# Peptides against a protein of PDB entry 3S8F, part 235

Target 1, 157 residues: chain A of PDB entry 3S8F
Amino acid sequence: VLTLFVAVPSLMTAFTVAASLEFAGRLRGGRGLFGWIRALPWDNPAFVAPVLGLLGFIPGGAGGIVNASFTLDYVVHNTAWVPGHFHLQVASLVTLTAMGSLYWLLPNLTGKPISDAQRRLGLAVVWLWFLGMMIMAVGLHWAGLLNVPRRAYIAQV
Target 2, 166 residues: chain B of PDB entry 3S8F
Amino acid sequence: DEHKAHKAILAYEKGWLAFSLAMLFVFIALIAYTLATHTAGVIPAGKLERVDPTTVRQEGPWADPAQAVVQTGPNQYTVYVLAFAFGYQPNPIEVPQGAEIVFKITSPDVIHGFHVEGTNINVEVLPGEVSTVRYTFKRPGEYRIICNQYCGLGHQNMFGTIVVKE

## One batch from the design tools (peptide; made by RFdiffusion4, then SolubleMPNN)

Design b2_p23_7_s4 (from b2_p23_7, 12 letters changed)
Fold by OpenDDE base, seed 1:
Structure b2_p23_7_s4 (fold): chain B 157 residues (1-157), chain C 166 residues (1-166), chain A 23 residues (1-23)
Amino acid sequence: as target 1 above (157 residues)
Amino acid sequence: as target 2 above (166 residues)
Amino acid sequence: SLVEFVYNSSVAMLLAMLLDIAE
């Protein structure tokens, strides 16, 4: 009964991060209920990468709750669902955060800003990574719900 | 003004925290409502049954594959299955169509998986513990058993078969 | 279909959350 209370700190953290993003967007001139989102620095791969990671982390977190449920885990355990879950958590959030950190760290360490070409390339990389991860994650979750087994090279479906 | 900025940040955090808490209560309420109105679908955890993995091959109901399928009543069977590196016994498992089958699955060595294609049977098998799964096969034919838990170098080739007879 | 997948997944997640809290 109390297992799902572990999600409370994570949710609090998630909403605090969202609050920080809203504040930042409004400081940058964003107005209205959603205008602050557009005002965020979407031209900076150091910003875009971790934010995309956070977006992937939302369904991943929901999946974590499912995986922690006794009754629902019966359905998803050791199916392709599980790899779908941790690819959202690790290969999306952690990896994209690392990518974003790199785009911040290198200019900071060298004292030289990245070129416009490097910036555009960085944006392309993180968006393509995110898109690929979302396609794969959706596919794995779908396959898992169809009872495709994990750690097996065969499936009846 | 650092003070004003700090106060603004706290206000946004408070708002989002309130939203988070509200959503939490909504989810709890929905769960409570679902449980109150649909209790028949809740499957409780089974009782833990323990065995000695070092002797399970020599003594007890898992020792003889020829005696693994036991009729316990009219149209009711218990099947004692061993998952081991790298296979299942008995293999094949032969059961009648339409019979209620209780699988008692354990391992003499390491953790294995027991995934039966075409069914919702999917459990981990732990040495020293007995996994119990109840299922009724409605269609005759062959059902493949797949190990979906890493168990060693031969894991990918670890398969079994359930033959459902008319 | 993708729509069916999204719908079923959403329902499953919702139910999972509800069931876990109900334990």
Scores: peptide ipSAE 0.019, ipTM 0.772, DockQ to the pose 0.064; fails the geometry check
Fold by OpenDDE base, seed 4:
Parts: sequence; structure tokens; C-alpha cells
Structure b2_p23_7_s4 (fold): chain B 157 residues (1-157), chain C 166 residues (1-166), chain A 23 residues (1-23)
Amino acid sequence: as target 1 above (157 residues)
Amino acid sequence: as target 2 above (166 residues)
Amino acid sequence: SLVEFVYNSSVAMLLAMLLDIAE
């Protein structure tokens, strides 16, 4: 129980971030239950990247509870499940956030805006990265449940 | 205006809390379904047991591979296994089909893994500790033991075999 | 266990809710 209390501040942060996104979307003219989502700046890779990271973080967080559970970890520990979790948390959230930060930071530091071509390329990169990470993560979690070991070049399945 | 924004954000948190709760239950349901369909459950572990890794090769139940398999009762065996750099002993481990096997696994050197293919046996092996796993092999044949914890340059070649006899 | 998972997750969520509401 005490171990999982670590999830409390994480959940609070997640709720706050989500609420902030909704607030921002509504300030941009979005209305209704889902209209605020469309109003967000999806044409900016500095925005899209970290948001996609957050989306990947949701299933990763659920997996984190599994991995932190004494009994459930016995099932998944040192299987392909664990790398799957890592790729959601680090290779998705952290990496995409870093990408997004770069798309914001460089123009601000140099005083030069990114070109339209660079913007479009950035959008393509972050979406493709997200897609690839989701496919990989699902595959790794699935493989782990099928008893594929971590750190081994062979498997029975 | 951070203060005003903060108060406005709080107005949306109630909705997101509800949504998060709903999603939590969805994920729990999915996890439960997945575990029920793709796993055989958790193997009960024994009590924490300590050993001296510096003497485990010289004395005690792990010292002689020829005496590693001990019959403890009718259709019940205890197998004392050493995981070391880079292999397992005894190798092969020979056990009867349908017998209840208690594996007691320890290491004389570094941390290793003990993952038996075709089973849900998957534990880390720490020097100074004894890992206890109970399992019954229903099918005869050979089961490969894989080290799934990095233990050095020979890690990728560290394999063992369990032979289940009819 | 699954029961433990559900219990712990529920407790964590409830605590988060209470803290957010109390803020």
C-alpha cells in the first residue's frame, strides 16, 4: 500500500496537466465536451510532441502499478514486459518532451523562427515516433506476457 | 495571471478525476483479462532463507550436484540449484513427471536469473539468499533454463536444462 | 494479486481526489 502511495502525486500532476490543456483549448475557442481538443495548437510540434508523450504515459503508468506490485511483478519481471514499460515512460514521454522542448527552445535562443518546412518535418517526426513507440511497446508487453525473457536472444514462443 | 488560471484549472479537475477513475477501472479490467488468458498465475515463494555464498560450494545441500535432487516425500522432491557464472548445477536437472518440485536456488558469485521456458518459473537469484519456487511438470521433455539478469560477459550463453522423465 | 492491485489503485486514486478537492 505504501509503495503505491507514490502514485498519488503523479495522479495529481496528471489531472492538473489535463485540466490545463482543457483550459487552454477553451481559451482558444473550443467548446463542448471535446471541442477544446481540436482548438489546441496541433500545428506546432513543440505542443504535439509532449502531448503525445503524455498519451503514451497513461498506459505506462498503469503498467507501473503492475511492475510495482509484489505479486504481479512476479509474473512480468525480467520479461519483455519491462522494456515495453521503459519505452512508454522514457522513450515516449521523456524523449517526446525533449523533442518538443527543442522545437520551442531553439527558435527562442536564436531569435529565428523555424521555417514552414521545418515545422512540417517536426510534426512528421513526432507523430511517426509516437506511432513507432506505441507499436513497439504493445509488442514488447505482449511478448512479455507470452513468456519472452528480457536480456535473452532466444525464446520458446 | 497564475492565480486566476489556477482557480480556473481547478474547475476542470473534478471532471478529469472522474474520467481517470473510469479509465483506471478499464485498465484493471484489461489487465485482469490479460492475466487470466495469458498467465498461469503466481507461483508461491518460500520463506526468506539466507546462506553464505563463500561456502555454499564447499558445504551444504548445494555442494554436491549428485545429491542435488532430494526426495522429500511421495512424489515430492527438493532440488538444490546453483546459478553461477556461467551456468547452472546440476545440469541437467532430472525430475519425474507429475512430481511436486521445490527448487531452492542460490548463487555463489553474482546475481543471476532463473527463467524456465514453458513455465511461469522466473526468479532472480541473489548471492546470500535462497530463492524457493514450487512447480509440477505435467509434460515430459526438456525445459531450458535461461538467465534473464545480466551477469557478465558470458551472460548470453548461460543456459541449463531440466529433464522431466515419464 | 489482482485484489491487491485494485485495492491499492483505488486507495491511491481516492487519496488523490481528496487532496485535489481539499486544495
Scores: peptide ipSAE 0.014, ipTM 0.733, DockQ to the pose 0.091; fails the geometry check
Fold by OpenDDE base, seed 5:
Structure b2_p23_7_s4 (fold): chain B 157 residues (1-157), chain C 166 residues (1-166), chain A 23 residues (1-23)
Amino acid sequence: as target 1 above (157 residues)
Amino acid sequence: as target 2 above (166 residues)
Amino acid sequence: SLVEFVYNSSVAMLLAMLLDIAE
């Protein structure tokens, strides 16, 4: 019950953030229905990381609603689905947000900007992390739907 | 300039709010789809039934593994199963093919899982509660029971077997 | 509007909960 109530504010927040991003993108010269996306600062890992985290959170959030459903939870509960959900929420959203914050925080704390090489490396790390996390999450969710149990080292599939 | 910015923000917010509303329906549809495609044969939860975990080993239907399988009808059986640290009782569980089996599962110690491979049987077993699962095995053979809820140091080795006889 | 969004979202969630409970 509480999960479903929490879903409402979360969705509101998510789409408000999206609105802010669109506004920012358009201020940066983006035009059209999707042109504003490209206009966002994708060259900054401090920006990219949290955004990718949010993208991963979308299916994770949907999964949260699934997990909170009595009927659907019967299907997915204590299967590999659950770790898949956790990795989207924690290892994707939280971790990428932390990574993004680090790319902003460290330069500000030290007073030294990151080099271009460090920036590029950061982008690579963030994108690779996201990609790997998505692959793993999809795999875990799929395995869960195939009734692969959680907390077991063996499974009959 | 502030007015223009405010107006622009408002326009985008309106659009995204509309989109957000649409997405709510999409999520509901996805839930419905998942339910329709993956919940065929869902075993409904049984009635709330309580048992004293401190005495369940000594008295009652779970006390004697040799009497755990009870025929309740011409093609119906009730199996009283204990999930404990670290195994299942009885083990193996022997049941006939094609019979309707009602599993009554409880624990004398801590929370365990009862996941039967090759079936949709997957329940948590709580001390003090009786989990009821109804299932009919259509094919003979051995079905492994896996504990999918952490229950201690021996959790990873906690297995049981259901033998379905022709 | 935001108010409409909140309202509709809340109703949707409540209905979903009720449906799950009723099943």
Scores: peptide ipSAE 0.008, ipTM 0.713, DockQ to the pose 0.033
Fold by OpenDDE base, seed 2:
Structure b2_p23_7_s4 (fold): chain B 157 residues (1-157), chain C 166 residues (1-166), chain A 23 residues (1-23)
Amino acid sequence: as target 1 above (157 residues)
Amino acid sequence: as target 2 above (166 residues)
Amino acid sequence: SLVEFVYNSSVAMLLAMLLDIAE
């Protein structure tokens, strides 16, 4: 009940953020239905990291609704599905947001901008992190649907 | 300027809010569809039953593993299972093929899991509460019970067996 | 409007909850 209640404000917030991104992209010269996406600062890890986190949040949020469903929870509860959900929410969304925050915060605290090398390295880190998390999450969700138990090292599949 | 920006933001927000609403209905529709079509293997939720975890080992239907399997009717059995640190009793659980089995599972100590491989049986077992699961084994053989809730140092070795006889 | 969206979303979520309870 609580999760479903929170789902409404969460969806509103998520799509409002998307609206803000569209506005920002259009301010940066993006045109058309999708041109604004390309206009966003994809060269800045402080931007890319949180956005990738948001992308991970989409399936993660859907999974949250599944986990909160009485009927669907019978299928996924205490299976590898649950860790998959957590890795999307905590290890992708929260972690990538934290990473992005640091890429903004540290230059401001030190008064020194990040070098181009650091920027490129940062981009590599966040993209590789996202890729790894997506692979792990998909695998865990898949395993969960195959009734692989959570917190067990063996499974009959 | 600020006014133009405000109007633009509102336009984008309206679009995304509409999309948000649409997605919400899509999710609800998917849930509804799943509920409507997923009728096989549904284990009805039993009534919440409570038991004293401090005495469950000494008295009551869980006290004697040799009497844990009770025939309640023609081709119907109730099995009183204890999940404890670190194992299950009775072990093995012997039941006939094709019989309707009602598992009554509780714990004398901490929270455990009761996950039967090859089945849809997957419940948490709380001290002081009785978990009720109804299942009919259609295939004979051995089914492993796995604890999928961390319960201590021996958690990884906490297994049981259900033997389904022809 | 935002109010209508919140209302509709709330109703939808309530219906979803009822569906889960009424399984």
Scores: peptide ipSAE 0.012, ipTM 0.703, DockQ to the pose 0.034

Design b2_p23_8_s1 (from b2_p23_8, 16 letters changed)
Fold by OpenDDE base, seed 3:
Structure b2_p23_8_s1 (fold): chain B 157 residues (1-157), chain C 166 residues (1-166), chain A 23 residues (1-23)
Amino acid sequence: as target 1 above (157 residues)
Amino acid sequence: as target 2 above (166 residues)
Amino acid sequence: IEGVLAFMEGLMATILEEFFKVF
């Protein structure tokens, strides 16, 4: 039980990030319960990428609690569930954050601004990546619940 | 202006912190629900039992695969299984349908997996520890054992078979 | 719970909207 208390500061941190996003959106003219979301700079891949990473991290974080539970881990341990969790945490949040960082960093390092075409391409890349990760993650979690083993090339199901 | 902005930020943070706590309770509830609905068939683990991995092949109940299946009572068997690089012994494991089987699994070398397809048997096998799994096979046939813990170059080929006889 | 669900629905709606802006 005490192990699960590790999730408390993590959740607090995660939602403080959300608070920052809400504040930013409202500063940009967003109003209402959800209007602030629309007001965020969704035309910038450097912004969209890490935000999509955060969105993928939400179910991954929930899965983290499951994986950390002794009783629930018995069900999912060493099944395809675990790779599903990893792809949400690493291949989604970390990777998308890295991608987003590059879209900001490279123009600054090279001194060349990103073109509109590059911006649009960047948006396409991060959205497609996110979509692919979500599909893959759902599949892996589903397979895991069906007791498909991890680190095996064959399964009964 | 900065002071107003700071107060606004704090208000949002407080709101989201409250939300975070609420979500924590939701997650706990979901965990409880999952436990209630999906863990009814969990195979109980045995007590912590130790064994010397350096001698397990030479002496003790795992030493002779021919003596691995021990009848302990009416429709009750204990099966002493070794998971090793790269296979299982005995192989196949032959047990009767409808009998309560207690698997005592250990490893003489490295960590392996013991995943039985078609069942909820899925345990790690650690050298020096005995994994205990209790299961009753209701359906006759062959059940494949898969190693789901990387154990070396031959990991992908490490399979066993449980044959359940009518 | 209803509030959480409503929040999630709104979030998903926003995500979908932004997604289709790109594609």
Scores: peptide ipSAE 0.000, ipTM 0.722, DockQ to the pose 0.059
Fold by OpenDDE base, seed 1:
Structure b2_p23_8_s1 (fold): chain B 157 residues (1-157), chain C 166 residues (1-166), chain A 23 residues (1-23)
Amino acid sequence: as target 1 above (157 residues)
Amino acid sequence: as target 2 above (166 residues)
Amino acid sequence: IEGVLAFMEGLMATILEEFFKVF
């Protein structure tokens, strides 16, 4: 249980980022408890991608706490739960952040802005990626709880 | 004004940090609740036990598959299982229904998995260490053992069977 | 399966085409 305190810095970082998003949204005219969310630049794939990554990272982080528990890890270890966890962490947060960075970096390096078509395509890509990752992650976690083994092609369930 | 912006950011951060800490305690509480309300049919038991993987096949309780199932008491058995590339021994493992089974599992070669379908038995098996799992089979039948830790080219075909006799 | 593959190929081609316009 004491190992769970490792989550403190991570949670602090996560919610600091959330705080920054709230601040940015409010600076852009968002008001109220949730109005700041809508005020964020959701039309920019360079913004949307890493934010979606962060959203995927939330349940992944929660799963990390579970995995850090000796007793609970016994239940989920080497089941499909584990791939579900790291796909949220790597294939969601890291990958989407990289994708978002690319949407910012290339226009910046080349000095050429992306076209509206490219922008729309970028939005479609990151949203579809996120959706697919969430479906897969939920499925893997669910399968893990149903005792589907990791690194095996067969399951009793 | 940069100063005002800085103060505002700090205020938001403090609020969210407090929230983050609260959530940490919520998660801990959920774990505690789960542990308090749920019991496991399989428990890892015992102290860390070590063996020599280079001799485990020749000497000791794992050496003879025919002697792997040892009755230790009324309705109590210890089963000495080897996980190896690429299978398990003994195979099948035959145990009585309703008996308390203590599995002592080790490996002579590389790391393997020991995942028993239909149960919550799921442990890694390390060369040089003995994994101890206690379980009682309530239903007769065949239970497949699956290796869920990559152990080489034959990993995907590494299976065993536990036969629970009525 | 062939239809799915064709769809994916088309999608990839579109993505790549738009990607290289950035350079």
Scores: peptide ipSAE 0.018, ipTM 0.732, DockQ to the pose 0.015
Fold by OpenDDE base, seed 4:
Structure b2_p23_8_s1 (fold): chain B 157 residues (1-157), chain C 166 residues (1-166), chain A 23 residues (1-23)
Amino acid sequence: as target 1 above (157 residues)
Amino acid sequence: as target 2 above (166 residues)
Amino acid sequence: IEGVLAFMEGLMATILEEFFKVF
């Protein structure tokens, strides 16, 4: 029960980030319940990358709640579920945030803006990374639910 | 206008808080549903039991593999299992079909895993602690025990067998 | 488990849909 309290500050952070995104989108002319999303700067890999990381972090966080549950953890612990969770949290959020930070940091450090081609390539990389990570993460979670063990080369599935 | 922005952000935070709470309830509901429909998949952990890993091989219920399977009642058994580098004791573990088996698992050396294929038995085995798992094998045959916690160079070859007899 | 899998499938479908909106 106490372990689940970790979800509270995480959710609070998520609320704040989401609120900031909505506010930004609305400032950029987005209207309606979802129109603000389209108004966000989806042409900037420095923005897209961390946002996609956040999107991956949501199901990862949900999985974290599962992992923190005493009864449910019995089902998923030391199965492929755990690596699946890690890939959402680290290889998605952290990695994509790092990628996004790089797209912002390098131009600022060098004083040279990225070319349009580099921008487009960056967008492609970020989206492809996200897609691949989602496929892999879903697969790992699914395998975990099918009782595929972690740290084993064999499985009865 | 910073004040307007603050109010707007606060309103959005409230909205997203509500959404997140709703999602939380959805997840809880989903968990509850899965537990309600698949209750057999949950094995509660027993009370924390401690043992001295340095003497567990010499004295106590784990010391003699020949005495590892203890009948505790009609169609009820307790099996004292050691997970060690790199195997399980006893091996094989022989139990009757349909009997309620209580596994008492500990380690004399390092942390191991105890994952029984074809079952929902999956626990970590810590030196100094006794892992307790209750299970009833409905189907006869051989069930492989897999170590799913890295325990050294021989980890990948650390297997055991449970033989369920008719 | 089926519900969880269905949720994951739905999520993946949504992600793919969003991906194809951009590309």
Scores: peptide ipSAE 0.010, ipTM 0.716, DockQ to the pose 0.048
Fold by OpenDDE base, seed 5:
Structure b2_p23_8_s1 (fold): chain B 157 residues (1-157), chain C 166 residues (1-166), chain A 23 residues (1-23)
Amino acid sequence: as target 1 above (157 residues)
Amino acid sequence: as target 2 above (166 residues)
Amino acid sequence: IEGVLAFMEGLMATILEEFFKVF
């Protein structure tokens, strides 16, 4: 019930952010249904990281609703599904947001701008992190659906 | 023009709000679909039953492993299982193939898991509460019981076995 | 639902495009 309670505000927040991104993208010259996405500042790791985090949060949020469902939870509870959900929420959204924040915070604290090399490295790190997290999360969710138990080092499958 | 920008933002917000509502309904529909197609595999919550974890080992149906399997009817059994640090009792649990088995599981110490591989049996076992699960083993053989709830230093080695006899 | 799928497809395509810009 509590999860469902926060689901609506979370969705509203997510799509409000999306609305802002669309507007920003269109202001940057993006056109069409998806052109505004391309126009966003994908060369900035401070932007890319939290956006990727949000993207990972979408299936995680959907999974949260599943986990909060008494009936559906019987299928996934205490299986590898649950760690998969956690990794999408914490290791994807929270971690990527934190990573992105560093690319703003550190330059601001030091008064020194990020070098181009640091920017490129940051982009690589963020994308690789996201890719790895998606692979792991999908794997964990899949394993969970195959009844692989949580908190066990062995499984029948 | 700030006003123009504001108006544009509102338009996008309206669109995304509509999308958000649509997605909400999609999620609900997907949940409903999943429930409709997979409810047969769901183990329903049983009636709340309480026991005293401090005496469950000394008296009652869980006290004697040799008496843990009780025939309650034709092709119907109740198995009183203890999950404890760090194992299961009785072990092995021997039941006939094709019989309806009612597992009554509790713990004398801490919270444990009761996950039977190859089945949909997966419950948490709380001291003071009795977990009830009904299952019919259609295939003979050995089924491993895994503790999937951290219960201490020996958690990773906490296993049991259900032997289904022909 | 088809609209949602189309949206997701487009989003994925965009993500992949941006990914390959970096790698």
Scores: peptide ipSAE 0.000, ipTM 0.692, DockQ to the pose 0.059

